# Peptides against a protein of PDB entry 2N1D, part 167

Target 1, 169 residues: chain A of PDB entry 2N1D
Amino acid sequence: EVKVKIPEELKPWLVDDWDLITRQKQLFYLPAKKNVDSILEDYANYKKSRGNTDNKEYAVNEVVAGIKEYFNVMLGTQLLYKFERPQYAEILADHPDAPMSQVYGAPHLLRLFVRIGAMLAYTPLDEKSLALLLNYLHDFLKYLAKNSATLFSASDYEVAPPEYHRKAV

## One batch from the design tools (peptide; made by RFdiffusion4, then SolubleMPNN)

Design b1_p29_7_s4 (from b1_p29_7, 14 letters changed)
Fold by OpenDDE base, seed 2:
Structure b1_p29_7_s4 (fold): chain B 169 residues (1-169), chain A 29 residues (1-29)
Amino acid sequence: as target 1 above (169 residues)
Amino acid sequence: SKEKKEVEELLKTLKLLLKQIKELLEKEK
């Protein structure tokens, strides 16, 4: 397994996220006020504003595109807790053509990076590509950590109604 | 540029991974 280091500042949030959903039976409010698309766009713009070269700008854009695609593919089957599945099904029914990166937000995006290391192990990666990918993944995670106060909040969750509990059991 | 080429190769790898992930997900369903 390829090791992707999660910043220490974000590890407590992963626990809180799990607790809110699994133990407290809450759901992240959807559609997200700040969705994955916007987070990735903000990151890209942030990198561009730092005086990067054209090549670095291109690289950032492509990495962002890759993260987005990975998220959209993996969200429904790999990143959701069992309790969240009815909510996901409802989203799919109401918005069948919408990419999940336009619906979900920072907490679910962070979950991707917990799982991405194992996913990268399914295909042999050349040393250069792996190093480059890991550098950008860690850089992005650092960005999330830096902005964690605005991206991660328990107030973005709400108690699921009794009707939902009957669907989720 | 060299950097652009490296990124392109990375993306090709990512796309391959995505394909494999999709295949795995189909098997799990």
Scores: peptide ipSAE 0.079, ipTM 0.665, DockQ to the pose 0.552
Fold by OpenDDE base, seed 4:
Structure b1_p29_7_s4 (fold): chain B 169 residues (1-169), chain A 29 residues (1-29)
Amino acid sequence: as target 1 above (169 residues)
Amino acid sequence: SKEKKEVEELLKTLKLLLKQIKELLEKEK
């Protein structure tokens, strides 16, 4: 089994995210004010500003691209709570060709890392490659934790209207 | 470089897996 460690600073947010949606019946405001694409871009720029070599910059860019693709593949089927399904369906209907990394934000991106460990267990990666990937994933999670005050906020959620409740229950 | 090539190969493998997952999910629709 592959274990991706979530920073302790972000674990409380995962609980809050779940509570806002499942218990308080709120929805994350879409399209996100700061979407996944922008978060990943900021991370890449952050890494580049730290004095990395050209080779390290290349590696970061590829990791970012991989995370983006992984998010876009997994969001609709693996990362949403039941209450969020009608919202997702509406987004798909209105913007069928838009990648979800341009629509969703930090909370949903963080959910990816809760699920990724189990999925990586099915990868054909050897131990060396897996260790390398995990190092980059943990580095990114550390970045999210460092910037958690600006990336995660309950104010990014809103109460779902009554007509939405009828569709979701 | 060594690191560049290793990361590139890793992500190619990962993307292949993701493609397979996507195809499986589409078949379930």
Scores: peptide ipSAE 0.070, ipTM 0.658, DockQ to the pose 0.403
Fold by OpenDDE base, seed 3:
Structure b1_p29_7_s4 (fold): chain B 169 residues (1-169), chain A 29 residues (1-29)
Amino acid sequence: as target 1 above (169 residues)
Amino acid sequence: SKEKKEVEELLKTLKLLLKQIKELLEKEK
């Protein structure tokens, strides 16, 4: 198994996110006020503003593209709690061609990094490539932690209506 | 550069992984 370390600052949020959805029966407000696309764009711009070399800029762009693609592929089948499935179905019905990176936000993006390590274990990654990937992933996670106050908030969730509960069961 | 080449190789691996995931999901349907 490939271990992706989640910053200590973000671990409590993963618990809160799970609690809000599964125990408190709340839903993340969709479409997100700040979607995954915008978060990744902000990260890329942040890295560019730090006076990076051309090589570093190229690498960041590729990492961002990869994260986005993985998120869009895995969101519907791997990153949702059972209670969130009816909401996802509604989003697909209303916006069938929209990538989920334009709909969902930081909490769901963070869930990706909980799952991505296990997926990477099934690819023939050499030690050097794995180390490189992990460095970039950890750098991005550090960015999320640094901006956690603006990216993660319980106020972005709302109580699901009674009719939704029937659909989720 | 060496760094660019390393990233490119990584991307190829990531794309392969995505392909495998898609195939697995389709098979389970």
Scores: peptide ipSAE 0.078, ipTM 0.662, DockQ to the pose 0.577
Fold by OpenDDE base, seed 1:
Structure b1_p29_7_s4 (fold): chain B 169 residues (1-169), chain A 29 residues (1-29)
Amino acid sequence: as target 1 above (169 residues)
Amino acid sequence: SKEKKEVEELLKTLKLLLKQIKELLEKEK
């Protein structure tokens, strides 16, 4: 299995995210105030502002596109806790054609990187390609850690109503 | 351009993997 290292600064948030939803029965407010598309765009612009070469800029754009696609494919089936499933069903009914990267935000995006390592194990990657990909993924995770104060907040969650509890059981 | 080509080939492989996973998930519905 390919191990994607999560920054130590973000590990406590993963626990808090799980606790808010599973134990405290809260839901992340949707649509997100800052969605995955916006986060990825900010990252790309951040990298471009650093004066990188054309080749590096191209690579960043492709990595961003890849992360977005992975998120949109994996969100509904791999990244949600059981308690979040009714909320996802409502989102699909209200916005059937909208990509989930336009609906969900940083907490769910971070969950992708917890799962992505296992998926990469099934990809026929040579050592050089794997190292290159991991470098970009880790670079993005460092960006999330640097901006964690604005991207991850318990105030983005709200207590689920009683009628929702009945649907989730 | 060497890095560009490497990233491009890598992502093509990843997209193929995603397609396969998506197809498997659809069959489980």
Scores: peptide ipSAE 0.076, ipTM 0.664, DockQ to the pose 0.461

Design b1_p29_8_s1 (from b1_p29_8, 10 letters changed)
Fold by OpenDDE base, seed 1:
Structure b1_p29_8_s1 (fold): chain B 169 residues (1-169), chain A 29 residues (1-29)
Amino acid sequence: as target 1 above (169 residues)
Amino acid sequence: SEEMERMLEKIRELTEKIVKVLEEAEKKE
């Protein structure tokens, strides 16, 4: 398995996210106030403002586009807890053509990096190329950690109504 | 499963595209 290291600052949030949904039976409010697309855009702009070369700016933009596509491919089948399935079904029914990166936010984006390593293990890459990719992914994760206070909040979740509980059993 | 295989293939294609760009950027630095 390809090891994607999650910053220590973000590991507690993964636990809180799991607890809010699985134990407290809450749902992340959708559509997200700050969706995955906007987070990635902010990251790209952040990197640009730091005075990177044109080559690195192009590379960052490609990584941003790639992360977005990773997320859209994996969200429905790999990144949701069981309790979130009815909510996802409702989103698909109401917005069948909307990319999930425009609907979901930071918590689900972070879950991507918990799962992506296992997927990358099936992609034939030499050691140098893999290290290069991981460096960029880790840089993005560092950005999430730096901005964790604004990106991750329990206030973005709400208690699911009783009728939802019946659908989620 | 067939669905998982399709997903892995998509991930592979995306990854190879990204890596190619990253490698080119690295060469020019």
Scores: peptide ipSAE 0.614, ipTM 0.931, DockQ to the pose 0.790
Fold by OpenDDE base, seed 4:
Structure b1_p29_8_s1 (fold): chain B 169 residues (1-169), chain A 29 residues (1-29)
Amino acid sequence: as target 1 above (169 residues)
Amino acid sequence: SEEMERMLEKIRELTEKIVKVLEEAEKKE
C-alpha cells in the first residue's frame, strides 16, 4: 500500500470540508475563484523563485502537469461526496469540454491526495521510484499547508438552495 | 469495474511518465 502523508495542518480542513458539505448541506462555489490550474501554477512559480536548478525546475513542471492530470482523471468518480453530484452534473452539462482543474479549487485538490495512494498501489514502481515521486508530492502538500490560510476558507462555500436538495436526495 | 480499470491504467501511464522525468533530474543532481 502506498501512503501519501497529509500534513497535520491540513487534516482539520478535510474534516471541515466534509462537514460543510455533508452536514451543513453547502456547496463549494463553482467555478472556483482560484482554480486548481492557478494553484499549481503558483506552486511552480514559487519553486522557480526559490532558486532551483534547471533540472529540478523541469521536474517540478512535470509534477505539476501530472497532478493536474491526476485531478482531471479522478475528480468526477473518486473525489466527490454524494451531495455534490448534482452540481457536478450541471458543470458537465454547461461546460462539457472544460477540464475540471479549471472549475474546482483547493478543497477538491486536497481530496486528491487522500485518494491517490490507493490508485498508485496498482502502479508497478520500484521502491526508489515510488519514494522519489512521493517526495515531490509531499513537497507540494507542504506548499498547500504553508498557504492554507489563503487557499482554504469556509467562505468559499454556499448554502445549497431548496431545489438542489430535492435533486440530491 | 471497467471504468475503474481504465482509470488505473491512466494513472499508471501518467505516473510512469513523471517518474522517468524525476529519475533523470535526480541523476543529474
Scores: peptide ipSAE 0.621, ipTM 0.933, DockQ to the pose 0.794
Fold by OpenDDE base, seed 3:
Structure b1_p29_8_s1 (fold): chain B 169 residues (1-169), chain A 29 residues (1-29)
Amino acid sequence: as target 1 above (169 residues)
Amino acid sequence: SEEMERMLEKIRELTEKIVKVLEEAEKKE
């Protein structure tokens, strides 16, 4: 298993996210006010503004593109709680060709980093290459932690209506 | 499952592409 370290600042949010969905039967409001694409773009711009070299900027852009693709590949099958499945089905029905990175937001993006390590373990990488990748991923997670106050909020969730509960069982 | 295998393959392809770029960038630093 490849260990992707989640910043301590964000671990409580993962618990809150789980609680909001699974226990409180709430749903993250979709489409997200700030979607994954926007978050990644902000990160890329943030890194650019820090005066990175051209090479490092290029690397960051590749990581951003990669995270986006990871998210789009994994969201539907790996990142959703059971209670969220009807919502996802509705999104797919209404927007079958839209990438989920344009629909979902920070909480689901954070869930990616909980799951991605297990899948990365199946990619044959030497220790140095893996460390290099993880450094970039951890840097992004650090960015999420730094901006957690604006990216993660229980107010982005809403109580699911009774008719939704019927679909979710 | 076949679905999981396909997903793992996709992740592998993406990762290898990313790492290649990162390694090249590292060499130039």
Scores: peptide ipSAE 0.621, ipTM 0.933, DockQ to the pose 0.728
Fold by OpenDDE base, seed 5:
Structure b1_p29_8_s1 (fold): chain B 169 residues (1-169), chain A 29 residues (1-29)
Amino acid sequence: as target 1 above (169 residues)
Amino acid sequence: SEEMERMLEKIRELTEKIVKVLEEAEKKE
């Protein structure tokens, strides 16, 4: 398996995220106030402001586009807890043509990086190429960690109503 | 599952595309 290292600063959040949903029976408020698209855009702009060369800027943009596509491909089947399934079904019904990167936010984006490594293992890459990709992914994760106070908050979750509990049985 | 296979294929395609760009960028540094 390809190891995607999650910054230590973000690991506690993964636990909190899991606890909020699985134990406390809360749901992340959707559509997200700050969706995945906007987070990725902010990252790209952040990298641009750092004075990167044109080639690095182009590379960052491709990574951003790639992360977005990874997320949109994996969200529905790989990144949701069981309790979130009814919510996802409702989102699909209400917004069938919307990419999930426009609906979900930072917590689910972070979950992507917990799961993506297993799938990358099936992509035939030489060690050097894999390391190169991981460097960019880790750089993005570092950005998430630096902005974690703004991106990750329990206040973005809400207690699921009784009606939802019945659907989630 | 077939669904998983399709997903893995999509991930592979995306990854290969990204890596190609990253490699070119690395050469120019």
Scores: peptide ipSAE 0.621, ipTM 0.933, DockQ to the pose 0.731

Design b1_p29_8_s2 (from b1_p29_8, 14 letters changed)
Fold by OpenDDE base, seed 4:
Structure b1_p29_8_s2 (fold): chain B 169 residues (1-169), chain A 29 residues (1-29)
Amino acid sequence: as target 1 above (169 residues)
Amino acid sequence: DEELKKMLEKIKELTEKIVKVLEEYLKKQ
């Protein structure tokens, strides 16, 4: 298995996210006030502002595009808890042509990095190439950790209404 | 699982694309 190391600063949030949804029966407010597209754009701009070369800037753009596509491919089937399934169905009905990176936010994006390692293990990439990719994924995770105070908050969740509970049985 | 298979194929494609760009970057340094 390919190990994607989650920064220690973000591990407690993964537990809180799980607790809010699974035990407290809350839902992340959708559409997200700050969606995945916006987070990735901020990261790209952050990297560009640090005096990077043209080649490095180009590489960052491609990594951002790649992470976005990873998320859009995996969100619906790999990143949701059971309690979130009815919400996802409603989102698909209301936004049939919108990529999920425009709907969901930081908590679900972080879940991607918990799951993607297992899938990368099935890719026939050589060790050198895989290590190179992992370095950039870890760099992005460091950015999330640095900005965790503004990206992750329990106030972005809300108690699911009674009618939702009936759908989630 | 056919759905999982398709997902893995997409992940492979995306990964290869990203790695190619990153390798080109390193060669130019």
Scores: peptide ipSAE 0.210, ipTM 0.767, DockQ to the pose 0.792
Fold by OpenDDE base, seed 5:
Structure b1_p29_8_s2 (fold): chain B 169 residues (1-169), chain A 29 residues (1-29)
Amino acid sequence: as target 1 above (169 residues)
Amino acid sequence: DEELKKMLEKIKELTEKIVKVLEEYLKKQ
């Protein structure tokens, strides 16, 4: 298994996210006010504005495209708690052609990095190539940690209505 | 810059390979 290191600043949020949904029976407000596409765009612009001469920094567009695609592939089957399944079904019905990166936000994006390591273990990438990818992923995680106060908030969740609880049984 | 171009092409190639592997894996779930 490939281990992706989550910054210590973000680990408490993963617990809070789990608690809000699984124990408190709340749902993240969808469509997200700030979706995954917007977060990735902000990251790319942040990297470009730094003005570093390092060639590695100019590869952020491809990294962003990769993270977006990974998220869209994994969201429906790997990143949702059981309680969120009915909400996902409703989103698919209402937005059948929209990528999930345009619907979901920061909490679900962070969950990607908890699960992606196990998936990367099945890739044909050599050790050097995998290390390169991991460096970019960790750089993005550092960005999320620096902006955690604005990206992660319990106020983005709401109590699910009674009719939803019946669907989630 | 030739070095930058090479790096971008490599990242693109890696991304495509990973996505294909993920899609195939998820189909078996």
Scores: peptide ipSAE 0.029, ipTM 0.556, DockQ to the pose 0.088
Fold by OpenDDE base, seed 2:
Structure b1_p29_8_s2 (fold): chain B 169 residues (1-169), chain A 29 residues (1-29)
Amino acid sequence: as target 1 above (169 residues)
Amino acid sequence: DEELKKMLEKIKELTEKIVKVLEEYLKKQ
């Protein structure tokens, strides 16, 4: 499969995220205080503020749009732990027309990059094109790592109520 | 799995669009 390298700074968070949900039976608070759309917008603005050319700005915007769509396509079926499925169902019922990038936040966005490599392996990309895409994906991941202190926190999770446990099991 | 196939097709489409833009950007560098 296509290797998407996760920054070392973020790997411990993936473990913590898994632990909070699967072992501690907590849920990420939804809708997210800072959703995926906002994170991607901040990234785009960050790139623009560094004096990039118009061409680079255009490319960044397309990558941002692509990541957003990747997330929206994969969230429901690929990025959720089993314990999170009832929550997802409730979100869909309450916000049927809202893209999940407006609901979920940084932890679920990071999970995308754990899974996207396997999906990209089935796309007809030549080596040069794949490398180019990966460079931008890795650049975004570096941004997440740089801002990890503000984007990832266990305080964004809460213990699921007893009635939820009955739905999830 | 038809759902997985549909997802892969969508990802393929999105990826192709992104790559096209990135390639054009690279040419202008």
Scores: peptide ipSAE 0.228, ipTM 0.778, DockQ to the pose 0.750
Fold by OpenDDE base, seed 3:
Structure b1_p29_8_s2 (fold): chain B 169 residues (1-169), chain A 29 residues (1-29)
Amino acid sequence: as target 1 above (169 residues)
Amino acid sequence: DEELKKMLEKIKELTEKIVKVLEEYLKKQ
């Protein structure tokens, strides 16, 4: 398995996110006020505004595209807790053609990086290529950590109604 | 710089393969 290091600043949030959903029976409000697409776009613009070379800009675009693709494929089956599955089903029913990167936000995006290492193990990446990819993934994670105050908040969650509990059981 | 670009293109190709593997896995579940 390929190890993707999560910044220490974000590890407590993963615990809080899990607690809000699984223990407190809350749901992240959907559609997200700031969805995954917007977060990735902001990151790309941030990198471009810092006077990066053309090669660095190209790399950022590829990384953003890759993260988005991974997220959209993995969200429904790999990134959701059991309690969130009815909510996901409702989203799919209401928006069958919408990519989940336009619906979900930062907390679920962060969950991707907990799982992405295992997915990368399915292909034989050479050491240099893997190191390069990991470097950019870690750079993005640093960006999330830097903006964590605005991206991660318990106020984005709400208590699920009683009728939802019946669906989740 | 050109070497970096080639490496990124290779990563993209491998990413696509990973997605295909994942999709196949999901079909079997």
Scores: peptide ipSAE 0.035, ipTM 0.568, DockQ to the pose 0.061

Design b1_p29_8_s3 (from b1_p29_8, 12 letters changed)
Fold by OpenDDE base, seed 5:
Structure b1_p29_8_s3 (fold): chain B 169 residues (1-169), chain A 29 residues (1-29)
Amino acid sequence: as target 1 above (169 residues)
Amino acid sequence: EEELKKMLEKIRELTEKIVKVLKEYEEKL
């Protein structure tokens, strides 16, 4: 299986995210105050500001676009805990044509990188190509880790109301 | 599962597109 290495700094957050949703029965506030689109845009601008060549900017933009599409494809079926399913259904009803990258935020984006490796294992890439892709994905993860203090916070979650609990059975 | 199969196919297509661009960049270095 393709191994996507999550920075050690972010692993505790994955546990906290899981705990907030599964054990504390909280929900990430949606639509996100800072959505996936904005995070990816900030990353692209960050890379640009570091004096990258035009060619590197081109590559980064494609990676950003790719991550966005990965997220939009996988969010609904691969990245949600069971407790979050009713919330997702409500989002689809309220925003039927909106990409989920405009609705969800950093925690769910991070979950993508926990799951994407299993999907990539089915792609017919040679080892060098796969390593190249992984280098860019890991670079983005490094960016998330560097900005973790502003991207990941328990204050972005709230206790689900009783009405939601009835839907989440 | 057909749904999973379709998703995997989409992921493959996206991945191939990304890798193509990344290789082009590497060749220009």
Scores: peptide ipSAE 0.424, ipTM 0.870, DockQ to the pose 0.751
Fold by OpenDDE base, seed 3:
Structure b1_p29_8_s3 (fold): chain B 169 residues (1-169), chain A 29 residues (1-29)
Amino acid sequence: as target 1 above (169 residues)
Amino acid sequence: EEELKKMLEKIRELTEKIVKVLKEYEEKL
């Protein structure tokens, strides 16, 4: 398995996220106030504002586009806890034409990086190529860690209503 | 399993696309 290193600052959040959903039976408020698309856009703009060359900006944009696609491909089947499945079904019904990157936010985006390594292991990349990709993914994760105070908050979750509990198994 | 295989294939395609661009950038450094 390809190891994607999660910043130490974000590891406690993964535990809190899991606890909020699985143990406390809460749900992340959807649609997210700050969705994955906006987070990625902010990252791209952040990189641009640091005086990067056009070539580096181009590379960052491709990484952003790639992360977005990774997320949209994996969200429904790989990134959700069982308790979140009814909510996801409702989102699909209410927003059938919207990419999930426009609906979900930072917590689910972070979950992507927990899972993506296993899938990358099936991609035949040479060591240099893999290192390049991982460097950019880690750079993005570093950005998430830097902005964790604004991106990750328990206040973005709410207690699921009793009727939801009956649907969630 | 079929769904997973399709997902893995999609991830592979996306990854190869990204890596191609990253390698091109790296070569220009």
Scores: peptide ipSAE 0.433, ipTM 0.871, DockQ to the pose 0.694
Fold by OpenDDE base, seed 4:
Structure b1_p29_8_s3 (fold): chain B 169 residues (1-169), chain A 29 residues (1-29)
Amino acid sequence: as target 1 above (169 residues)
Amino acid sequence: EEELKKMLEKIRELTEKIVKVLKEYEEKL
């Protein structure tokens, strides 16, 4: 298994996210006020402002594009709790052509990094290539940790209505 | 599972693309 290290600052949020949905029966408000596309764009701009080389900007843009595609590929089948399935179905029905990176936000993006390691284990990368990729993924995670106060909040969740509970059985 | 297999293939393709660019950057340092 490929180990993607989650910053300690973000681990408590993963627990809170899980609790809000599975125990408190809440749902993340969709469409997200700040979606994955926006978060990735902010990160790219952040790196651009701090970068010292043009080549670094090129690399960051590719990583951002890659993370976006990882998310869009994995969200529906790998990143949702059972309680969130009806909500996802409604989103697909209402926005069939929209990438999920335009709908979901920071909590689900963070879940990607919990799951991506297991999938990378099936990708035949040499040790140096894997380390290089992981360095960039970890750099992005550091950015999420640095901005966690604005990206992660329980106020972005709401109690699911009774009619939703019937669908989630 | 066929669906999982397809997903893994997509992840592989994406990863290879990213790594290629990252390696090119590192070589220019």
Scores: peptide ipSAE 0.426, ipTM 0.871, DockQ to the pose 0.807
Fold by OpenDDE base, seed 1:
Structure b1_p29_8_s3 (fold): chain B 169 residues (1-169), chain A 29 residues (1-29)
Amino acid sequence: as target 1 above (169 residues)
Amino acid sequence: EEELKKMLEKIRELTEKIVKVLKEYEEKL
């Protein structure tokens, strides 16, 4: 299996995210105030503002587009806890034409990187290609870590109402 | 099973696309 290393700074958040939803029965507020699309856009702009003259924008844009598509493909079936499934169904009903990268935010985006390694294991890649891809994915994760104070907050979650608990049986 | 297979195929397609572009970029450096 391909292992994507999560920055140590973000590991406590993964635990908090799990606790908020699984133990405290809270839900991330949707649609996100800052969705995945905006996070990726900010990252791209951040990289472009670094003053590189080697056409790094070419590679960064492709990585951003790729991460977005990974997220949209995997969100519904791979990135949700069981307690979140009724909420996802409601989102699909309310936003049938919107990609999930426009609905969900940083916590779910981070979960992508916990799961993507297992998927990549089924994609034939030589060692050099894999290392290259991982370097860019890790670079993005470093960006998330640097901005973790603004991207991850328990205040973005709320206690699920009683009627939701009945659906989440 | 079939759903997972389709997802894996999509991930493969996306990954190959990304890697191709990244390799091309590295060659230009």
Scores: peptide ipSAE 0.423, ipTM 0.871, DockQ to the pose 0.767

